# Designs tried in a protein design run: peptides against a protein of PDB entry 5CWW. Part 62

Target 1, 194 residues: chain A of PDB entry 5CWW
Amino acid sequence: VPKLQGPFDFDLNPEDEQDDEVELKDIYVIGEKPRVADLMRGEEEELEMMKEDQHNGLSLNIICLLSTSGQVKICLDIDGVEAQWLPPRSKNKRLFAPPPEPPSLLTFQTFDTLKPAEVTPDGWPMFSEDATSPYSFYVTHPAGITYISLTPWVFRLESELQSDSEAGTEFRIDLLAKGQGSERDRIFTQTRTQ

## One batch from the design tools (peptide; made by RFdiffusion4, then SolubleMPNN)

Design b2_p16_7_s2 (from b2_p16_7, 6 letters changed)
Fold by OpenDDE base, seed 4:
Structure b2_p16_7_s2 (fold): chain B 194 residues (1-194), chain A 16 residues (1-16)
Amino acid sequence: as target 1 above (194 residues)
Amino acid sequence: ALEELRKRPSRVSRLE
């Protein structure tokens, strides 16, 4: 039986967002890709296939959160939350392990997909996948459809995570964090029938 | 790298 995971703590929420005001409507998860180092332990053929995929995906899970207002939060699973199954009922002692610290999600980016005039109290925005890219998706709302791509930063971030060199890491991460990293493109807008 | 990310809160990008 799958174990229910959560609650998640959100680290580094934007200062301007009161957590209490964000009604979440949908969640989209982009699973981590195998790290090159983990794959290098495999057969040489897997290594060649990985070298051809010059753009190894992020070694962290990405959790996308969508609010009623069409706001998207891009969160990184820094704790490496794996799918957990309920341990078989081993009779062994409930070592009251201190309640595991709730896994933390790092808020990497927050952006709106709707203009203020498009936000409705009964709005029901939804995520949908892009079948052509694991790091791209759509936000669908009655007012319109927005294409989102994480590709502008995902591969750069992965490169930093895999780097053995600390030299310049602070600067490069600062650029990643300050940048409007994700692509956001409104591909459809519903015409207000007057 | 992750430690540096943890030090940098994200900013909200609004649509005008």
Scores: peptide ipSAE 0.394, ipTM 0.908, DockQ to the pose 0.772
Fold by OpenDDE base, seed 3:
Structure b2_p16_7_s2 (fold): chain B 194 residues (1-194), chain A 16 residues (1-16)
Amino acid sequence: as target 1 above (194 residues)
Amino acid sequence: ALEELRKRPSRVSRLE
């Protein structure tokens, strides 16, 4: 039986976000790609296929959150949340391990997919995958469809995570965090029939 | 790199 995980603590919410007003409607998870070093211990055949895909994905899980207003939060799983299963009903002593500290998610980027005039009380935005890229997806709302791609920053971030050199890391991470790095393109807009 | 990310809060990008 899978163990219920959460609540998650959100570290570094924007100071201006009154958290109390954001109603979440959908969640989209982009799983971490295994590191080349971890693949070398297991299946050598998968390693050769991943070497050809020069764009090794991010070694962190990405959690995308979508609000009723069409706001997207891109969160990074820095702590490495793994799927937890309830131990089999073996009679062994409930060692009450102290409850593990709740996992923290880092909010990397927040952006709107709707203009204020497009937000409706009955709006139900949803995520959908892009079959052509693991780091791209769509947000569908009655007002329109928005294409989102994380590719402009995800590979640069992975390069920094794999780098053994601390030289210049602070500067490059500052540029990544301050940059509006995700691509956001409205591919369809519903014509308001007056 | 992860420690440097933790020091930098995200900003909201709104559509006008």
Scores: peptide ipSAE 0.393, ipTM 0.908, DockQ to the pose 0.781
Fold by OpenDDE base, seed 5:
Structure b2_p16_7_s2 (fold): chain B 194 residues (1-194), chain A 16 residues (1-16)
Amino acid sequence: as target 1 above (194 residues)
Amino acid sequence: ALEELRKRPSRVSRLE
């Protein structure tokens, strides 16, 4: 039987956001891409074709959270959350290991998809996938549709995670964390017929 | 790299 996972702790929330004020409406998960080299041990020809188009995806899971106000929070699974199963009913007294620390998600970026005048108390924004890109998605709200792309920073972050050089890592990560790297484009706006 | 990310708070980007 699968074990229910959670709650997750959110690390690096903005100082101005109290967790109590954000009502979440939807979640969108972008799974980690496995290292192609580890999967294709033995298929050299397919490995070469995948290497040319290898925009090697991020080796971390990305968890996107959407609030009632249309705020998107991009979180990274830095602990590598794995599927857990209930232990078989073996009578062995597992020594009460201290409960493992709850898994943490790292908040990488937070941004709005709605203007303050577009926010409604009964608004129900939703995520939807982009079939053309694993790192792009849409936020749909009654006021409009916003296209989001994580591609401007995802590949740069993966390059830093795979780098053997510690030289300049602090500086490059500082630029990634300070950058508003996600693309945000309003593709449709609902005209209020007054 | 992950340790450096853990030291840096996120920022909110609003729409005007």
Scores: peptide ipSAE 0.393, ipTM 0.908, DockQ to the pose 0.762
Fold by OpenDDE base, seed 2:
Structure b2_p16_7_s2 (fold): chain B 194 residues (1-194), chain A 16 residues (1-16)
Amino acid sequence: as target 1 above (194 residues)
Amino acid sequence: ALEELRKRPSRVSRLE
């Protein structure tokens, strides 16, 4: 039986996030790309294609959170949350290992998809995938549709995660964190019919 | 790299 996972702790919430209970309405997960080594047991041809596709995705899971207000929070699973199974009911009094610390999600970026005037109490924003890109998606709200792409930073972050060089890492990560480089484009706006 | 990320809180990008 799969073990229920969570709750997740959110690390590095923006300082400006008022402790206002952000009511989450939807979650969108972008899974980590499988490590090439795990794929090596399969077809050699897929391995060559994945090596040539310089677009190796992020080795971390990305968890996108969507609030009623249309705020998107991009979180990174730094702890590498894996599927857990309930231990078999072996009778042995295994001392309660202290409950594992709840997995933490690192908030990488937070942005609005709605203007303040577009926010409605009954608004029900939803995520939808982009079939053309694993790192792009849409936020649909009655007020409009916003395209989001994580591609501007995902590959750069992966390069830093795979780098064995500590030299300049602080500087490059600082640039990534400050850049908040997700693409956000309102592709449709619903005109309020009077 | 991950340790450096943990030191940098994100900021909210609002729409005006």
Scores: peptide ipSAE 0.394, ipTM 0.908, DockQ to the pose 0.776

Design b2_p16_7_s3 (from b2_p16_7, 5 letters changed)
Fold by OpenDDE base, seed 3:
Structure b2_p16_7_s3 (fold): chain B 194 residues (1-194), chain A 16 residues (1-16)
Amino acid sequence: as target 1 above (194 residues)
Amino acid sequence: ALEYLRKHPSRVERLS
């Protein structure tokens, strides 16, 4: 039986977010790609395929959160949330290990997919996957469809996480955090028939 | 790298 995980603690909310008003409607998870070092202990055949894929994915899980207003929050799982299973009902009262500390999520980026005039009280935005890219997805709302891609930053972030050199890392990470974030393109807009 | 990101929270990008 899967163990219910959470609540997640947000270590860093943007300074401008009044936390009180964001009603979440959907969640989208992009799983971490295995580290080359972890693959070296496993099947050699998967290693050769990943070496050819010049763009190894991020070694962190990405958790995307979607609000009723169409706001997307991109969070990084910095603690490495593993799937937890309830121990099989072994009769032995194993001393309950203290509950693990709640996993921390780091907010990398927050952005809107809807204009203020498109937001409706009964709106129900949803995530959907892009079968052509593991780091791209869609947000569907009655007002329209928005394509999102994390590819502008995800591979650069992974390169910094794997670098042994601390020289210039802070500068490059600052550019990643403050620079152009995720690609966001409205691919369809519903015409309001007046 | 992650420590720097922890110290510098992202900004909200709004649509006008």
Scores: peptide ipSAE 0.410, ipTM 0.904, DockQ to the pose 0.698
Fold by OpenDDE base, seed 4:
Structure b2_p16_7_s3 (fold): chain B 194 residues (1-194), chain A 16 residues (1-16)
Amino acid sequence: as target 1 above (194 residues)
Amino acid sequence: ALEYLRKHPSRVERLS
């Protein structure tokens, strides 16, 4: 039986998030890709060819949260939350391990997919996958469809996470965080039937 | 890298 995971703690809230209780409507998870270093454990000779696949995905899980307003929050799972199965009911009174610290999510980016005029109280935006890219997805709302891609930053972030050198990392991460984050493109807008 | 991100909260990118 899958173990219910959560609640998640948000380590970073956007500065501009008014304490308005954002009603979440959907969650989209992009699973971590194996680290190149972990893949290379044991096969040194194939290391060079797999290094060319520099576009191995992020070694962190990405959790995307979608609100009723069409706001998307991109969060990084820094604790490495793995799918947990309920341990078999072993009779042994496992000592109450202190409740595992709630997994922490690091908010990387927050953005809207709807204009204020498109937001409705009964709006139900939903995520859907892009079959062509593991780091791209769609947000569908009655007002329109928005394409999202994390590719502008995800590979660069992974490169920094795998870097053995801390030199310049802060600067590069700062550029990454302040730069244009995720790609956001409205691919369809519902015309108001007058 | 992650520590830096923790210190720098993201901005909300709103649509006009």
Scores: peptide ipSAE 0.421, ipTM 0.905, DockQ to the pose 0.707
Fold by OpenDDE base, seed 2:
Structure b2_p16_7_s3 (fold): chain B 194 residues (1-194), chain A 16 residues (1-16)
Amino acid sequence: as target 1 above (194 residues)
Amino acid sequence: ALEYLRKHPSRVERLS
């Protein structure tokens, strides 16, 4: 039986204190992609082909949180939280190891998918996957559907995480943080029936 | 890289 994980601690909240009052409605997890080097231990020829494929995903888990207002929070699992399972009912009194410290999440980006006029008190936005990309997904709300893609930054971030060179890292990360974040496109809007 | 991100919290991107 899988163990319920959490609560998660947020190391970085947006500067706007308004995020502390956000009621979460859904969660979407993008699992870390294994490092090609770790998978290909022993197959040198295929390693070169996969290294050229700059499309290796992020080595960190991504946790997306969705509020009633349609706000999406993109969080990075820095601690590398592994799936935990309930200990088998072995009779042995496992010494209660101190509960592991709750994993820390780093908020990378926060953005709205709804306009203020589209937000409703009874709104229930939901995540849904994009079968064509692990780093793309949809937010569905009665007011409309928004396509989201993390591809504009995820591969660049991975490149920086794997870089052995500190030269220019701060500059490139600054560009990532200040640059255009996730792609956000409204693909459907429900016309309010007057 | 992650330390830099920790020092620079993201802003909320709102829709008008």
Scores: peptide ipSAE 0.420, ipTM 0.904, DockQ to the pose 0.683
Fold by OpenDDE base, seed 5:
Structure b2_p16_7_s3 (fold): chain B 194 residues (1-194), chain A 16 residues (1-16)
Amino acid sequence: as target 1 above (194 residues)
Amino acid sequence: ALEYLRKHPSRVERLS
């Protein structure tokens, strides 16, 4: 039987959200891409083609959280959450090791997809995938549809995670965190026919 | 890299 996982602890909440109880409505997970070198041990030709595809994905899981207000929180799974199974009912009462610390999520970015006037108390925004890109998705709300892409930063972050040089890493990460975040584009707005 | 991000909370990007 699969073990239920969660709740997740947030290592970093935005300063502005510390006091606001955010009601979450949906979750969207982008799985980590395995290291091509580890999967393709023995297939050198396919390894070269995948290396030329400059778009090796992030080696961390990305967890996107969506609130009733249309706020999106982009979180990184820094601990590497794996699927857990309930131990088989072996009669041997092995002393329960202290429960492992709850998995931590690192908040990378938080942004709104709705204007204040578009927020409704009964709103039900939802995630949906983009079949053309693993790092792009849509947020659908009765007020409209927003396209989101993580591609502006995800590949640069992966490059820093795989870098053997500690020199300048802090500076480059600071620029990445303060720079242009996720792409956000409203592709459809519902006209209120009054 | 991740240690730096852990020390610097993200900002909320609002729509006007």
Scores: peptide ipSAE 0.409, ipTM 0.904, DockQ to the pose 0.725

Design b2_p16_7_s4 (from b2_p16_7, 6 letters changed)
Fold by OpenDDE base, seed 4:
Structure b2_p16_7_s4 (fold): chain B 194 residues (1-194), chain A 16 residues (1-16)
Amino acid sequence: as target 1 above (194 residues)
Amino acid sequence: ALEYLRKQPSRVERLE
């Protein structure tokens, strides 16, 4: 039986003004891709060919959070929350393992998909997948549809995570975090019939 | 790399 995981602690930047209780409406999870090194532990020769698939996804889970206002938070599972199965009911002593520290999610980026005038109290934005890319998705709202892609940073981040060299990592991560974030494109807007 | 990432401020990109 899958173990219910959570609550997740969000490492929200304290400068994110605790504005109004961001009511979350939807969650979209992009699962980690296995590290090439972990896949290749058995087949050394195919390692070189799979390294050429330079587009190996991020080795971290990505958790996207969608608010009623159409705000998206892109969170990274830096602690490696694995799918936990309920331990078999082995009779043995509940070692009160200290409650595992709730997995912390790092907020990488926050962005709006709706203009202030499009936000409604009854708005129900939803995620939907992009069948063409694991790192792209849509946010649908009665006011419009927004395409989102994480590809501008995901592959660069993975490259840094897989790098054995710490030299320049700080600078490259700083540039990654301060550079172009996720792609956001409004592909449809509902025209208010006057 | 993750340690440096944790130190980065989160970005908020609003629509006007």
Scores: peptide ipSAE 0.477, ipTM 0.924, DockQ to the pose 0.750; fails the geometry check
Fold by OpenDDE base, seed 3:
Structure b2_p16_7_s4 (fold): chain B 194 residues (1-194), chain A 16 residues (1-16)
Amino acid sequence: as target 1 above (194 residues)
Amino acid sequence: ALEYLRKQPSRVERLE
């Protein structure tokens, strides 16, 4: 039986605390790509597919949060939340290890997909996948459709996570966090029929 | 790398 995980503590920057009123409507999860080293212990066939995908994806889970206002938060699972299963009902009183600290999600980026004039109280934005890319998706709202891609930063971040050298890592991470964010393109806008 | 990432402020991009 899967163990219910959560609540997740969001390390929200104190500047984000002011948006207390953000009602979340949808969640989109991009699972971590297994490390090649971890796959080598598994079935050889899965290893060949990952070698051909030259662009190894991020080794962290990405959690995308969508609000009623069309705001997207891109969160990273930096603690590596693994799927926990309820231990089989073996009668042995396993000493309750102290409840693991609640997993924290790091907010990497927040952006709007709607203009203020497009936000409606009854709006129900939704995520949808892009079948052509694991790091691209759509946000659909009655006012329009926005294409989002994480590719501008995901591969660079993965390169830093896999680097054995600490030299210049601080500078490159600072540049990555402050530099070019996710791609955001409005592909459709609903014309208000007057 | 993760320690430096944790220290970075989150980026907020609004549409005007």
Scores: peptide ipSAE 0.477, ipTM 0.923, DockQ to the pose 0.754; fails the geometry check
Fold by OpenDDE base, seed 5:
Structure b2_p16_7_s4 (fold): chain B 194 residues (1-194), chain A 16 residues (1-16)
Amino acid sequence: as target 1 above (194 residues)
Amino acid sequence: ALEYLRKQPSRVERLE
């Protein structure tokens, strides 16, 4: 039987603690891509074709959170949350292992998809996938539809995670975190027919 | 790399 996992602790910046009133409405998960080398150990020829054109995806799970206000929070699973199973009933080993620390999610970026004038109390924004890219998705709201892409930073972050050299890593991560974040494009706006 | 990422402040991008 699978074990229910959670609650997740969000490492929210104390400045984001003022947004304690943010009611979350939807969650979108982008699963980690397995290392192609570990899956393809038996098929060397297909490995070479996948190396060139397949931009190696991020080795971390991405968790996107959507509020009623249309705010998106992009979180990274740094601890690597694995599927947990309930122990079989027979072993009464009360291993008083301290309860594992709850998994922590790191907030990478927060952004709005709605203008303040477009936010409604009854708004129900939702995520939807982009079939053409695993790192792109849409936010649909009654006021409009916004396209989002994580591609501007995901591949650069993966390159740093796979780097064997610590030299310059701090500087490159600082530039990545302070650089341009996710792409955001409003593809449709509902005209209020007054 | 992840240790340096944890130390970075989260950014909020608002729409005006």
Scores: peptide ipSAE 0.477, ipTM 0.923, DockQ to the pose 0.758
Fold by OpenDDE base, seed 1:
Structure b2_p16_7_s4 (fold): chain B 194 residues (1-194), chain A 16 residues (1-16)
Amino acid sequence: as target 1 above (194 residues)
Amino acid sequence: ALEYLRKQPSRVERLE
């Protein structure tokens, strides 16, 4: 039986404490690219083809949270939440493992997909995947559809995570965190027929 | 890299 994991503690920056009352409506998870080496240990030929696909995705899970207001939070699973199965009912070892610290998600970016005038109390925004990219998706709301792409930063972040050089890492991460965020394009707007 | 990432403030991008 899969163990329910959560609640996730959001290390919300104290500046974002005002947004804690955000009613979440949907969650979209972009799984970490499986380490091709671990999964493909038996299929050497497919391993070579996947290595040639130079766009190695992020080695972290990305958890996107969508609020009723159309606000998206892009969270990174830094702790590497592995799927935990309930331990088999083997009797004796009450290894009181300290309750695993609830996995903390790091909020990388928060952005709106709706203008204040488009926000409705009965709004039900939803995520949908982009079949062309694992790091792109859509937010659909009655007011419109927004295309989102994480590609502007995901690959650069992965490069930093894989870098053995600590030199300049702080600066490059600062640039990632302060530079251009996710791409956000409104592709459709519902015209209110007055 | 992860330690530096944890220290970065999250961005909030609002639509006007």
Scores: peptide ipSAE 0.478, ipTM 0.923, DockQ to the pose 0.756

Design b2_p16_8_s1 (from b2_p16_8, 5 letters changed)
Fold by OpenDDE base, seed 3:
Structure b2_p16_8_s1 (fold): chain B 194 residues (1-194), chain A 16 residues (1-16)
Amino acid sequence: as target 1 above (194 residues)
Amino acid sequence: EEPLREYRPDISRKLA
Protein backbone atom coordinates (compact mmCIF):
# COMPACT_ATOMS: atom_id res chain seq x y z
CA VAL B 1 0.00 0.00 0.00
CA PRO B 2 1.50 3.34 -0.96
CA LYS B 3 2.11 5.67 1.97
CA LEU B 4 0.43 9.03 1.69
CA GLN B 5 3.22 11.57 1.47
CA GLY B 6 2.95 15.20 2.43
CA PRO B 7 2.14 17.85 3.15
CA PHE B 8 5.08 19.26 1.24
CA ASP B 9 6.68 22.44 2.44
CA PHE B 10 7.42 24.87 -0.34
CA ASP B 11 10.64 26.73 0.17
CA LEU B 12 10.98 30.23 -1.26
CA ASN B 13 7.35 30.92 -2.02
CA PRO B 14 6.81 34.48 -3.15
CA GLU B 15 6.08 36.59 -0.06
CA ASP B 16 2.91 37.91 -1.69
CA GLU B 17 1.48 34.52 -2.50
CA GLN B 18 -1.16 33.89 0.07
CA ASP B 19 -0.94 30.09 0.08
CA ASP B 20 -4.68 29.93 0.71
CA GLU B 21 -5.68 31.50 -2.62
CA VAL B 22 -4.02 29.05 -5.04
CA GLU B 23 -6.30 26.14 -5.89
CA LEU B 24 -4.21 23.42 -7.54
CA LYS B 25 -5.81 21.44 -10.37
CA ASP B 26 -3.00 19.32 -11.79
CA ILE B 27 0.53 18.04 -11.16
CA TYR B 28 3.23 17.03 -13.66
CA VAL B 29 6.41 15.20 -12.62
CA ILE B 30 9.60 15.04 -14.64
CA GLY B 31 11.67 12.24 -13.15
CA GLU B 32 15.37 12.55 -12.53
CA LYS B 33 17.73 10.94 -14.98
CA PRO B 34 19.83 8.28 -13.33
CA ARG B 35 23.34 9.35 -12.43
CA VAL B 36 26.06 7.77 -14.55
CA ALA B 37 27.62 6.49 -11.32
CA ASP B 38 24.40 4.75 -10.34
CA LEU B 39 24.11 3.26 -13.81
CA MET B 40 27.63 1.83 -13.57
CA ARG B 41 26.20 -0.68 -11.12
CA GLY B 42 23.48 -1.62 -13.58
CA GLU B 43 23.38 -2.90 -17.15
CA GLU B 44 26.38 -1.61 -19.15
CA GLU B 45 24.25 -1.10 -22.28
CA GLU B 46 22.10 1.62 -20.72
CA LEU B 47 25.25 3.41 -19.61
CA GLU B 48 26.59 3.69 -23.15
CA MET B 49 23.33 5.21 -24.38
CA MET B 50 23.43 7.83 -21.63
CA LYS B 51 27.02 8.78 -22.44
CA GLU B 52 26.10 9.40 -26.06
CA ASP B 53 23.16 11.58 -25.12
CA GLN B 54 25.25 14.73 -24.66
CA HIS B 55 22.30 16.38 -22.97
CA ASN B 56 22.05 14.39 -19.80
CA GLY B 57 18.92 15.49 -18.01
CA LEU B 58 18.64 16.94 -14.55
CA SER B 59 19.59 14.68 -11.63
CA LEU B 60 16.69 16.13 -9.61
CA ASN B 61 12.99 15.43 -9.94
CA ILE B 62 10.99 18.40 -11.21
CA ILE B 63 7.49 18.92 -9.82
CA CYS B 64 5.20 21.18 -11.85
CA LEU B 65 2.02 22.47 -10.21
CA LEU B 66 -0.93 24.00 -12.07
CA SER B 67 -3.65 26.18 -10.54
CA THR B 68 -7.21 26.90 -11.69
CA SER B 69 -6.02 30.33 -12.81
CA GLY B 70 -3.40 28.79 -15.12
CA GLN B 71 -0.46 29.59 -12.86
CA VAL B 72 2.44 27.14 -13.18
CA LYS B 73 4.90 26.57 -10.36
CA ILE B 74 8.15 24.76 -11.18
CA CYS B 75 9.65 23.05 -8.13
CA LEU B 76 12.88 21.11 -7.65
CA ASP B 77 13.12 18.06 -5.41
CA ILE B 78 16.47 18.63 -3.71
CA ASP B 79 15.88 16.16 -0.90
CA GLY B 80 15.19 13.26 -3.26
CA VAL B 81 11.64 12.36 -2.31
CA GLU B 82 11.25 8.65 -2.83
CA ALA B 83 8.02 6.74 -3.12
CA GLN B 84 7.21 5.45 0.33
CA TRP B 85 5.28 2.29 0.95
CA LEU B 86 3.51 1.36 4.13
CA PRO B 87 5.54 -1.34 5.81
CA PRO B 88 3.82 -4.69 5.68
CA ARG B 89 1.68 -5.07 8.79
CA SER B 90 4.29 -6.82 10.82
CA LYS B 91 2.69 -7.20 14.27
CA ASN B 92 5.68 -5.58 15.89
CA LYS B 93 4.70 -2.18 17.25
CA ARG B 94 7.38 -0.19 15.52
CA LEU B 95 8.58 2.39 17.99
CA PHE B 96 7.03 5.61 16.77
CA ALA B 97 10.03 7.22 15.18
CA PRO B 98 9.46 10.94 15.33
CA PRO B 99 7.54 11.87 12.22
CA PRO B 100 10.15 12.63 9.58
CA GLU B 101 10.40 16.29 8.72
CA PRO B 102 8.04 17.00 5.86
CA PRO B 103 9.85 16.93 2.54
CA SER B 104 10.54 20.34 1.07
CA LEU B 105 10.37 21.43 -2.55
CA LEU B 106 12.43 24.33 -3.85
CA THR B 107 10.46 26.72 -6.05
CA PHE B 108 12.50 27.62 -9.12
CA GLN B 109 9.94 29.65 -11.06
CA THR B 110 6.27 30.67 -11.01
CA PHE B 111 4.47 32.08 -14.05
CA ASP B 112 1.02 32.61 -15.56
CA THR B 113 -0.18 30.94 -18.77
CA LEU B 114 -3.49 32.85 -18.93
CA LYS B 115 -4.32 36.52 -19.10
CA PRO B 116 -6.63 37.75 -16.32
CA ALA B 117 -9.50 38.03 -18.82
CA GLU B 118 -9.08 34.36 -19.80
CA VAL B 119 -9.38 33.05 -16.22
CA THR B 120 -12.78 31.53 -15.48
CA PRO B 121 -14.14 30.07 -12.21
CA ASP B 122 -14.97 26.79 -13.94
CA GLY B 123 -11.68 26.56 -15.82
CA TRP B 124 -9.83 23.24 -15.70
CA PRO B 125 -6.29 23.61 -17.01
CA MET B 126 -4.38 20.36 -17.55
CA PHE B 127 -0.82 19.25 -18.21
CA SER B 128 0.13 17.02 -21.12
CA GLU B 129 3.51 15.64 -22.12
CA ASP B 130 5.55 16.46 -25.20
CA ALA B 131 6.56 13.14 -26.72
CA THR B 132 9.56 14.78 -28.42
CA SER B 133 11.21 16.16 -25.27
CA PRO B 134 11.25 15.06 -21.62
CA TYR B 135 11.65 18.67 -20.48
CA SER B 136 8.79 20.14 -22.51
CA PHE B 137 5.04 19.97 -21.95
CA TYR B 138 1.73 21.67 -22.69
CA VAL B 139 -0.83 23.45 -20.56
CA THR B 140 -4.31 23.09 -22.04
CA HIS B 141 -7.14 25.39 -20.99
CA PRO B 142 -10.49 26.19 -22.68
CA ALA B 143 -9.00 29.58 -23.62
CA GLY B 144 -5.94 28.11 -25.33
CA ILE B 145 -2.84 25.90 -25.32
CA THR B 146 0.57 26.98 -24.03
CA TYR B 147 3.85 25.22 -24.80
CA ILE B 148 6.37 25.14 -21.93
CA SER B 149 10.03 24.15 -22.16
CA LEU B 150 12.53 23.89 -19.30
CA THR B 151 15.48 23.41 -21.68
CA PRO B 152 16.76 27.01 -21.37
CA TRP B 153 17.94 26.36 -17.79
CA VAL B 154 17.74 22.64 -16.90
CA PHE B 155 20.99 21.58 -18.59
CA ARG B 156 22.89 24.54 -17.17
CA LEU B 157 21.60 23.68 -13.71
CA GLU B 158 22.73 20.08 -14.13
CA SER B 159 26.21 21.24 -15.13
CA GLU B 160 26.45 23.23 -11.91
CA LEU B 161 25.15 20.34 -9.78
CA GLN B 162 27.79 18.04 -11.28
CA SER B 163 30.65 20.50 -10.94
CA ASP B 164 33.31 19.52 -8.41
CA SER B 165 34.33 23.14 -8.00
CA GLU B 166 32.57 24.82 -5.09
CA ALA B 167 34.29 28.07 -5.99
CA GLY B 168 31.85 30.51 -7.55
CA THR B 169 28.95 28.03 -7.55
CA GLU B 170 26.68 30.36 -5.59
CA PHE B 171 27.34 33.17 -8.04
CA ARG B 172 26.71 30.97 -11.09
CA ILE B 173 23.49 29.60 -9.61
CA ASP B 174 22.35 33.14 -8.90
CA LEU B 175 23.03 34.09 -12.53
CA LEU B 176 21.16 31.01 -13.69
CA ALA B 177 18.14 31.77 -11.50
CA LYS B 178 17.99 35.35 -12.80
CA GLY B 179 18.80 34.41 -16.39
CA GLN B 180 16.63 32.87 -19.08
CA GLY B 181 13.69 31.07 -17.51
CA SER B 182 11.31 28.48 -18.92
CA GLU B 183 10.16 29.03 -22.48
CA ARG B 184 6.46 29.91 -22.66
CA ASP B 185 4.65 30.10 -26.00
CA ARG B 186 0.91 30.31 -26.64
CA ILE B 187 0.46 27.97 -29.62
CA PHE B 188 -3.35 28.17 -29.80
CA THR B 189 -5.96 30.67 -28.64
CA GLN B 190 -9.63 29.82 -28.71
CA THR B 191 -11.58 32.41 -30.65
CA ARG B 192 -14.56 33.51 -28.60
CA THR B 193 -17.44 32.94 -30.93
CA GLN B 194 -19.54 35.89 -30.00
CA GLU A 1 -0.40 43.71 -24.03
CA GLU A 2 0.40 43.22 -20.37
CA PRO A 3 3.21 40.69 -20.10
CA LEU A 4 2.23 37.55 -18.26
CA ARG A 5 3.54 37.62 -14.71
CA GLU A 6 6.70 35.74 -13.78
CA TYR A 7 8.40 35.25 -10.42
CA ARG A 8 11.91 33.94 -9.76
CA PRO A 9 12.92 33.37 -6.15
CA ASP A 10 16.55 33.52 -5.04
CA ILE A 11 17.54 29.84 -5.05
CA SER A 12 21.29 30.43 -4.78
CA ARG A 13 21.16 30.43 -0.98
CA LYS A 14 19.67 26.94 -0.87
CA LEU A 15 21.62 25.23 -3.66
CA ALA A 16 25.08 26.53 -2.59
Scores: peptide ipSAE 0.538, ipTM 0.920, DockQ to the pose 0.726
Fold by OpenDDE base, seed 1:
Structure b2_p16_8_s1 (fold): chain B 194 residues (1-194), chain A 16 residues (1-16)
Amino acid sequence: as target 1 above (194 residues)
Amino acid sequence: EEPLREYRPDISRKLA
């Protein structure tokens, strides 16, 4: 039986965002690309294709959260949250182990996909994948559809995470974080027929 | 049209 995981702690939430105010409606997970080293145990052909694909994805899981208001939170799984299973009903509940600290997600970016006037109490925004890119997706809401792409920063971030140069890493990551963020394009807007 | 809000926290200290 899968273990329910969470709640997650969100690091670096905006000061103005109280966790209690954000009603989440959907979650979209972009899994980490398998490391080449882990693939070496697999078929050599897949390894060669991944080496040739210059676009090595992020080695971290990306967790996208979507609120009722159409707010998207892009989080990085720094801790490497793995699927947990309920321990088999072994009698020895180590009752006294302090509960493990809840996993934390690092907020990379938070942004709106809806204008305030488009937000409705009964709105049900949803994620959907983009078949053309693992780092692109759509947010669908009754008011419209927004295309989102993480490609402007994800590959640069991966390059920094894989860099052997500790010198200047903080500075480069700061520049990355302040640089081009996620692409966000409204591709469809529902015209309310008055 | 007012640009949609965006927030980017300082992640440099957490990833470095």
Scores: peptide ipSAE 0.539, ipTM 0.921, DockQ to the pose 0.769
Fold by OpenDDE base, seed 2:
Structure b2_p16_8_s1 (fold): chain B 194 residues (1-194), chain A 16 residues (1-16)
Amino acid sequence: as target 1 above (194 residues)
Amino acid sequence: EEPLREYRPDISRKLA
């Protein structure tokens, strides 16, 4: 039987955002790409092609959260959350194991997709995938549709995660965090027929 | 038009 996972703690939330105040409406998960080396044992030519493809995805899961207000939170699964199963009914329940600390997600970026005037109590924003890119998606709301792309930073982050050099890592990550964030483009706005 | 709100936390402290 699958084990229910969560709740997740969100690290690096804005000070003004109390987790209890944000009503989430949708979740979009971008799964980690498997390590090429593990999949292509024996196919050296394909390994070289995939290594040359600078567009190898992030080795971390990305969890996108969408609030009722159209706020998107992009979170990174640093801990590598895996599917868990209920332990077999072994008789020796260690009754007093401290509950494992809830897994944490690292917030990379939070942004709005709606103007304050577009937010409605009955609004139901939703994620939808972009079939052309695993790191792009849409946020749909009655007020409009917003295109989101993580491509400006995701590949740079992967490069840092794969770097063997501990020297300057903090500096490079800081530059990445302050650099170009997610692309956000309103592609459609519903005209209020007054 | 007021730019849509954006927040970027300092992740360098957590990933380093």
Scores: peptide ipSAE 0.541, ipTM 0.920, DockQ to the pose 0.752
Fold by OpenDDE base, seed 5:
Structure b2_p16_8_s1 (fold): chain B 194 residues (1-194), chain A 16 residues (1-16)
Amino acid sequence: as target 1 above (194 residues)
Amino acid sequence: EEPLREYRPDISRKLA
């Protein structure tokens, strides 16, 4: 039986975000790039093709959270949270291991997809995938549809995570964090038939 | 049109 996991701690929340004010409506997970070397232990040719695809995805899971207000939070799974299973019933050994520290997610970016006038108390924003890109998705709300892409930063972040040079890493990550963020484009707006 | 709000925390301290 799978173990229920959570709650997750969010690192680097905006100071102004009162946790009590954000009602989450949907979650979208972008899995880490497959370890091609581990999956393709028998298919050297496909391994070479995937290595040449310079657009290998991020080695971290990305967790996107969507609020009723249309706010999107992009989080990175730095710790590599794995699925946990309940131990088989037989061994009563209550090894009181100190409760593991709750898994933390690192907030990369938070942004709105709705204008204040478009926010409704009964809003039901939802994520949907883009079949053409693993790092792009849509937010659908009664007021409209927003296209989101993580491609402006995700590949640069992966390059830094795979860098053997510790020198200047902090500086380069700081530049990345302050650089181009997620792409956000309203592709459809519902016209209020007045 | 007011730009949609965006927040970017300083992640350099956590990833470096």
Scores: peptide ipSAE 0.539, ipTM 0.921, DockQ to the pose 0.755

